# Designs tried in a protein design run: peptides against a protein of PDB entry 6GMG. Part 149

Target 1, 331 residues: chain A of PDB entry 6GMG
Amino acid sequence: DSDDRVTPPAEPLDRMPDPYRPSYGRAETVVNNYIRKWQQVYSHRDGRKQQMTEEQREWLSYGCVGVTWVNSGQYPTNRLAFASFDEDRFKNELKNGRPRSGETRAEFEGRVAKESFDEEKGFQRAREVASVMNRALENAHDESAYLDNLKKELANGNDALRNEDARSPFYSALRNTPSFKERNGGNHDPSRMKAVIYSKHFWSGQDRSSSADKRKYGDPDAFRPAPGTGLVDMSRDRNIPRSPTSPGEGFVNFDYGWFGAQTEADADKTVWTHGNHYHAPNGSLGAMHVYESKFRNWSEGYSDFDRGAYVITFIPKSWNTAPDKVKQGWP

## One batch from the design tools (peptide; made by RFdiffusion4, then SolubleMPNN)

Design b2_p11_3_s2 (from b2_p11_3, 6 letters changed)
Fold by OpenDDE base, seed 4:
Structure b2_p11_3_s2 (fold): chain B 331 residues (1-331), chain A 11 residues (1-11)
Amino acid sequence: as target 1 above (331 residues)
Amino acid sequence: EDVLLQRPVYP
């Protein structure tokens, strides 16, 4: 029952975290302890640590999406999303492969489509684009200057994103970011902002007008990136979970992982922060736990999902929710 | 769009 959700209590600003515990190659802790870490490490505004506000704690209490929410400053809109799909692999496997024993044709096609996505390449594409955006932001003091810089950078790299419409999420993302407009945020100065990345796992078979097989086993044609740009149209993602394949089976609607702006070049060494479920300490679900996972652990995902997208948004440089280096656990 | 709660995910 969603009514069991509780906002975690405030933690004293000077309270140090308890040690995290290892969990399948991840660092794990209860949400209250994450708040303590967050206040010590990520809470800084203009170099000063802050107590997590009631509003932020409420955001956090929603689970994995809450982690991204509190660190990005807004509920994820997922409009600027990237992925990588190997069309040749997909076609080849469909042609030359065969269903496993007991696997239906629809199940086979859904699985092949899922396996044709390359999570690492999708992540790297997002990082590449974020880097271009950050260069465009660096000395731009108004949106016009930012957009001009961005177009120049894309032209220099012969990037297909240069052909996107001015109204595209790619070009409109900054001006649509609330913190960009805030006086103590960007204050309409692009040079005060930086690009950050989070990831969403979700189900492809969300079209209720499609076949039951697609809802159960995936829609092989859904949420593919556009060639050249890597952009994924996320407009049809309505947070609808996978349909059960057997009686009593249920699936989760989504998973979110926060990356931020880590500079670690090796994808395998990057840290992704996410939650297990909404905070219900007095309910059947129990207290929310926060995980800090390496990329391999994050990108593996769950059977609940057959798509992964890497999304770019923006935060003020004065925030410390996206540091260059993220350390797993505590201390 | 309504803010949705995450259902349980287990590592």
Scores: peptide ipSAE 0.042, ipTM 0.774, DockQ to the pose 0.336; fails the geometry check
Fold by OpenDDE base, seed 2:
Structure b2_p11_3_s2 (fold): chain B 331 residues (1-331), chain A 11 residues (1-11)
Amino acid sequence: as target 1 above (331 residues)
Amino acid sequence: EDVLLQRPVYP
């Protein structure tokens, strides 16, 4: 299936984008046109507009994950992920609720679990943590200073993250970021980096050792956030899609949405950039399209997924892939 | 590891 993937051609640096098309409350365009927009708006390094490199175009061609990839500078590792789960709601619905007509018990439990996640609260938690991290980064010129600042910030807020192990993704995320170490990136200077956010939608029922029902309808116990911290253990996410419930049915393995570092306080007004599939202009799937969606559109997800996580990573401040304000569409 | 979307997600 991946054999028909094609790297989009280069776009002239000064080529202006064509207008985006509204689609289901989103702004939509073909990948080539997104490259044009990206070069005009997001490509800047140290204030200089850049042509998207062949490597970056190659990354982008992977689909939704490619959008996050090209903007974050690395393939998503998803190690520092946050979510919000309403345990009380879950327990209450399981106890007092009942399967719908024709709904199996497993399907019921999976659905209830899915509905017990709050995407908005998960996103807010990630933003909160990113803000703390950014404060810790601001005046830190080495990793030690960053970590000290981070611990102080967490202590001031009485945040449970302060109890995380030093080897936790929370503390190790910065030093494990390639762009942090790059000479023209962070150059090992935390103050040159900023925290950014992307989101991943995926399927909970990925354990091949579990029941078929869990693979079909979700694993109610999988990928829940830890109490207090909101951290999600993503180690068991292997990009395995939902199992078919009927012959011929197929599901997508994941969906990624790029948020970056928007400062818009109203979550509903934030813009999320994502792709529909890998770029296959000569294949059955066709050309890749890029969508810029409001949070409501993004957070709705699809039946392919029953989990959403909001992930923090880092990029150099010199990059403009995560501006304070993102305008939906073009012009 | 397959990092490609297998089918269109969006209309």
Scores: peptide ipSAE 0.195, ipTM 0.834, DockQ to the pose 0.342
Fold by OpenDDE base, seed 1:
Structure b2_p11_3_s2 (fold): chain B 331 residues (1-331), chain A 11 residues (1-11)
Amino acid sequence: as target 1 above (331 residues)
Amino acid sequence: EDVLLQRPVYP
């Protein structure tokens, strides 16, 4: 199982990447080659190129979550998550729609719920909020100033997030970011930080006290965004995969995609970086591969998952892991 | 594509 995970070896700082390979509309490469690209493009701290450390390489070896981990600087907590759900569509389809041939009622309801989420609108909501946060950060030199700016921005936009509790993940996210407190990071100066975005795909039917049907086909009521804010309560996400519907069937527990802080206005042209599995070059799974996917490829997801969330976190502006422009593949 | 992801261990 996970016993065969290996930390990728160090790559020379000046080693250039090999060309990426096109794969189903994505750019794909082996993890070691991604490390080379990362060192050339994303590794810069205060403008200086850095070799990926052993610790960072170890994080990366965990797979898709490792890509987000190494670029955000911390293991994803997923506390500040956004999504978009069309309640009217969901209710209408349940009332007036019918199960497909061979589809159970539970399977039908799970599918309808999944299809009632709008990945693009969820992503746009996260981008909107990240933009507001960045405006609040840019001239704030302490947390109090940041929070004041944030509240003013939200009030100006008549955003429902202005009503969130001061201790909510929305307002506490910055202070709970380790790199914000680091001397070489934010150094407790909000203006040295910027908001970044990643996405998580996961299974809704994780409640072990619920029906088996919900665990197999999804829980239509789980992990919906709050009206007005778009916030998703992720507290019940325990990385539990979909339950098998047949003997021998197994599902993946999650998928993570790194977006960062791209400024591309067209969502379809944004690039999402993710991995296929943990690095096991000598095991049955083989070497980890890293994919750079366009939004349409990322948001499509897999049958393993029926939920997608777009999460905001923060990194120091001195890091280059979230550049304005991400070029797909190499060169 | 292989989508077999390791269950993460939070450090």
Scores: peptide ipSAE 0.159, ipTM 0.780, DockQ to the pose 0.161
Fold by OpenDDE base, seed 3:
Structure b2_p11_3_s2 (fold): chain B 331 residues (1-331), chain A 11 residues (1-11)
Amino acid sequence: as target 1 above (331 residues)
Amino acid sequence: EDVLLQRPVYP
């Protein structure tokens, strides 16, 4: 249980990583070795390599969310999330399709809904929005200038996000980022910040007031993106896992994958960094492992989850946790 | 086999 979690020990700043292990199209390593890589590649602040602090190592030890946590600088709030849902496909399949042999109606509807999400288009939407935000940040030296730039960019692109309320997570995300306000971070200067992306996999059937079938097989209507904007209301995501469909079955509550700000145009070639569980070297779960997966491996997800969201947050440009190029594994 | 994913601990 949570009591078994251990903070990985410090690694010498100049220690090079051991080679990663290839595993099912991804690169895998133990958390301690990831720390070594992180210090060599991602740790730089203002161009200077840094040892991962005890606080950062503690964040990392929490598992998949820890990878995103240490690289984004804050625990994920998931407020600015995007996805893509094919409504026509969903309606058509419900109308013309039928449950498979042994599949219940609820299971069929849940599956059809899951399959109606397009992970690649969702990711692309997030990248598009992040690009717009980055342009708005470039010459903005206060929040007001940033917001004005953002609105202009959206208007030029005829983007539906221009109609969002000023209190929307879309417009409030920057001001709500701790590193933006930090003296050694953004120092309230938008031009010192950049947009970054991570992804969350989670279960749609989290409403305890709904039917048991929805909790077991998914809620087809939950966590859909708004038309035009692609925004997903994540307010009802309470990290509740899928309900078991058979005795002894259990599911994980979420998975997080870190993308950052890679510039690779081909989505299939992008690298996503994630962890398997919290670090428990002396417990039943064992040591935490970190995986660097290509998009196809990440976006495939698991049966534990029927939703994928792509979330935008911000980090200081002085951080190197989100470089333009990410190399899978080591060396 | 798929990557073994276990329940992460979160604050």
Scores: peptide ipSAE 0.041, ipTM 0.766, DockQ to the pose 0.170

Design b2_p11_3_s3 (from b2_p11_3, 8 letters changed)
Fold by OpenDDE base, seed 2:
Structure b2_p11_3_s3 (fold): chain B 331 residues (1-331), chain A 11 residues (1-11)
Amino acid sequence: as target 1 above (331 residues)
Amino acid sequence: EDVLKQRPVFP
C-alpha cells in the first residue's frame, strides 16, 4: 500500500502559498502548498525561516500523522494521552436504553460507549495538564528541577497525576523527547521546551482475541481514561482499523490532528491541522491534501473511529510549529 | 514503526 507513496518535492523558501480552498467549513490545500505555508509561518527556528528538509517532507508524506510528525519533530508515540468519559451516562444508557431497530446488542453498546466520550472535555484536560507542565518547565534548567516543579504544581492543584509513578509517561515524557536532548533543541534544558498537543482518532476494537462484534462495532471497555487523571492507556493501540461489517467496506487506520500550543481560550475557535492520506500523486489515492479545521470539525471525527485522545508532547520553544495563534487557511 | 494513513477520510 505504501509502495506508491512519494516524497513531495522541495519548495523554494520564499515561495508564497496559493490560497486555500474552503471545504465543509475547513481550509484545504494540496500538500505542496502546505509546505509553502509551513515554510512561511511554521518553519522558523530561532526566528529564522527554514526550508522544509527532505526528511521533513518525507515525514509529511505519511498523511495526517505526517502533519503531526513534521510539526512535533518525531513520530507520535501517543504515550501521554488524555480523554474524558462519562461513566454515569454510559451506565445509564446501557441500563435504560435499547438498541435501535436493526441494531445488534454489540453495536448498541459500542455506540453508547462512543457517545459517552466528550472530546471537548478531553481536550480541556490536556490543555490543563499542558499548562501545568509549561509552568514547571519555565524556570527549570535540568530535569530534576522540572520534576520537582511539576510535583509542586500538581500538589497545589490536588491533581491526581501527582500519584503517578515516576516511570509513568507523565513524568518521563520530557526526557524521552528527542528534541529535548538535541543541541539545537532543548539541549537538556527544560526551560527551552514547551508542551504541545495533538489528537488521535482511532478504533477501540483492536484486540484480535476479542469477539468479532467488538472489532466491528467497538469495544466499550477499551481505551477509557483513568478516573481522576484522565490518562488513557494507549499501549494496545496498534493502528488497527475497524473491521468491515459488510463486503467491500473498509475503514481508515487513524486520524491525527495537530493543535500545538494555541492560546485561544475558546475551544471552538482553535485550529487543527491534519491530512487526508499519504501522498500518492501518481497512485489511486492521489496527492495528499492538508486541512485546517476548527475544533468542531475535527472533534466530529468519522465512523471509522470511536475513540479520541489528546496527547501531550514537547518541542523546543525555538520552533515555530506551535505558535500561540494559528490562522486558518491562506492568506 | 512508522505507519502511514492508509486511505482518505472525506468530510
Scores: peptide ipSAE 0.253, ipTM 0.848, DockQ to the pose 0.344
Fold by OpenDDE base, seed 5:
Structure b2_p11_3_s3 (fold): chain B 331 residues (1-331), chain A 11 residues (1-11)
Amino acid sequence: as target 1 above (331 residues)
Amino acid sequence: EDVLKQRPVFP
């Protein structure tokens, strides 16, 4: 029930955050305190701190997706998503493996499919592509120049993405970014933009016309990356949660984690920012909390989800929502 | 309409 969602109040620009607290290897704080940190660390436009606007605070109140929304500047469209799937492992385990005691065939197949995804390799692929895009953006002052640069970069690396057509989300992502067209954003200048990354965890068994088993235990064939490119077709992701397998059981619709443009080479040391639920300080769920997690904690996921995707979008370089280095917690 | 996070997945 989203009726009890509340927009967090404004925080003074000079208000320093309270210390974060450790929580299961993460750094945790209440949403109002995250706003304070955000204003001190991430709010800068052209080097100047900004108070989080009412609109931004409203976006943030949506939970984990709100964190990505505020930092990316738009509600996630998830059009340019990457993952890594080990087809050989999947086939071999299905052939040679057996269901565990008490495990149904459908549950076994769903589990094997989930385990055949590699979060680290998926993340690495997204970072690789983001790097290529950033090189293409660097000296391009119009979209045509950007696209030409991108094609050249892909050709040099013999990347399968070079075979994508002009209608692909891969080539249309920049022009479809609102901040690219804004006067105080990209102003239609690709060189003023940079690629950023966020991640989404979600459920594969979302087709309501499919079998109950797929909705309960996963669809082994759904949301697999295309060979060579690593692209995931996200068009059938409708934010539908896993179906209950027992009475009283309920699952969450999704989880979003914001990475941005960190340059840390060790994936295990990267920081992912996300929220627990929508902000409902006067409701049963309570106030929204924000977590800053290391990759290990983020990528571990939950039983609620059997898919992970790493998505590329763009923000203006003048924004500081995606710095090279992210420090976990406060201080 | 934009979709919100329904509930937490961890304590």
Scores: peptide ipSAE 0.272, ipTM 0.855, DockQ to the pose 0.355
Fold by OpenDDE base, seed 4:
Structure b2_p11_3_s3 (fold): chain B 331 residues (1-331), chain A 11 residues (1-11)
Amino acid sequence: as target 1 above (331 residues)
Amino acid sequence: EDVLKQRPVFP
């Protein structure tokens, strides 16, 4: 029951975190302790650490999405999403492969589709695009200059994104970012902003007008990236979980992981921050826990999900929620 | 409408 959600209490600004504990190659802590770490490490505005506000603590209490929310400054819209899908592999496996023992045709096709996505390539595409955007931002003092720079960068790289419509989420993302317009944020100056990345895991079979098999085993045709650009149409993602395949079975609606703007070139060494569930310390679910996972742990995902998207948004450079280096745990 | 994570996923 979501009614059991509680906003974590304020933590003193000078309170240091307790040590994180290891958990399956991850660093884990309770949400209250993450707030302490956040205040010491990520809270800085213009170089000054800040106490996490009540509003931010409320956002955080929403679970994994709350981690992305508090660090990006807005609830995820997921409009600028990237993935990588191997169409040749998919077609070949459908043609030459066969269902496992006891596996239905629909289950087989759903599994093959899931396995045809490459999380690492999807992540790298997002990083590539974010890098292009950051170059376009760095000397642009109005949106027009930013867009001109962006188009030039894309042309130089012969990137298919240059052909996107001006109204595309790709070109409209910056002007639609609240913090870009804020006086103490971007103040309408692109050079004060930077591109950041988060990831969402979700279920493909969300169309209620489709077959039950697609809802149970996945929709092989849903949420594929466009060729050339890697853009995923996320408009049909309504946070609907996988349908049960057996009585009593239930699945989670989504999982979000915050990456930010880490500069580590090796994907396997990047850190992803996420939460287990909404904060319900007095309820059956208990207190929210926050995890800092390496990419291999994050990208592995769960059977609850058959899609992964890597999303670009923007934050002010004055924020420290997306540092160049992220260290797991504490100290 | 802001949606929360409904239940935990265990590693």
Scores: peptide ipSAE 0.338, ipTM 0.887, DockQ to the pose 0.332
Fold by OpenDDE base, seed 3:
Structure b2_p11_3_s3 (fold): chain B 331 residues (1-331), chain A 11 residues (1-11)
Amino acid sequence: as target 1 above (331 residues)
Amino acid sequence: EDVLKQRPVFP
């Protein structure tokens, strides 16, 4: 199983990537070639190109989560997550709709719930919040100043996040970021940090105390965003995959996509970087591949997942893992 | 369809 994971070898710092391949509307390459691109484009610290370290290569080898890991600097905690859910649509469809032929009631409700999430609006909310956070970071040289700025910004926008508890992931996210505390990172200076975004696809039916139907077809009430804030309580996400609905069927536990801090205003033109599986070149899964997908390709997801969350974290401004512009593929 | 498999790492 995961025992056959291999850390990709080091790539020479000056090695240029081979061209990416088109794959279902996205750019695809093997993990080793992504490392080459990463070193040329994303590796810069304080303006200096860096070779991906052994530790970073090991992180990357974990698959889609590894892409987010290497670029964010930490394994995703997913504590500050946003989504958009259309409650009126959900209620209306449950009331006036009916199961399709051969569809169980539980399957119908799960499907309706999934379809009531708006990935684009969820992404927009995360970008909005990230923008507010970045403004709060700009002139703040200690955490107290950052928090004060943040509250002022939220008040000016009449944002419901202003009512969150001080212990909320929203306010504690910065202080809980390892790179913020690092001497060569933020050095406890908020103005040296910036907000970045990644996305996670996962399964709603993870409660083992609930019905088997919810585990098979989704839990319509799980992982909904709070009204006004858009915050999703991710505490119950334990990376449990969807339960099989038929013999031999299996589902994946999650998918992660890295966005960073792109400034492209058109969501459809944004690029999301993700991997297919952990790197196992000598195993049954084979070598890890990295994909750079447009938003439509990313947000489409898979039947393995019925939830999408857009998560905010922070990286030092000195890192180039989240540039303003991301070019899909190579060259 | 791509097969995704990752090993979660918990702090």
Scores: peptide ipSAE 0.188, ipTM 0.779, DockQ to the pose 0.143

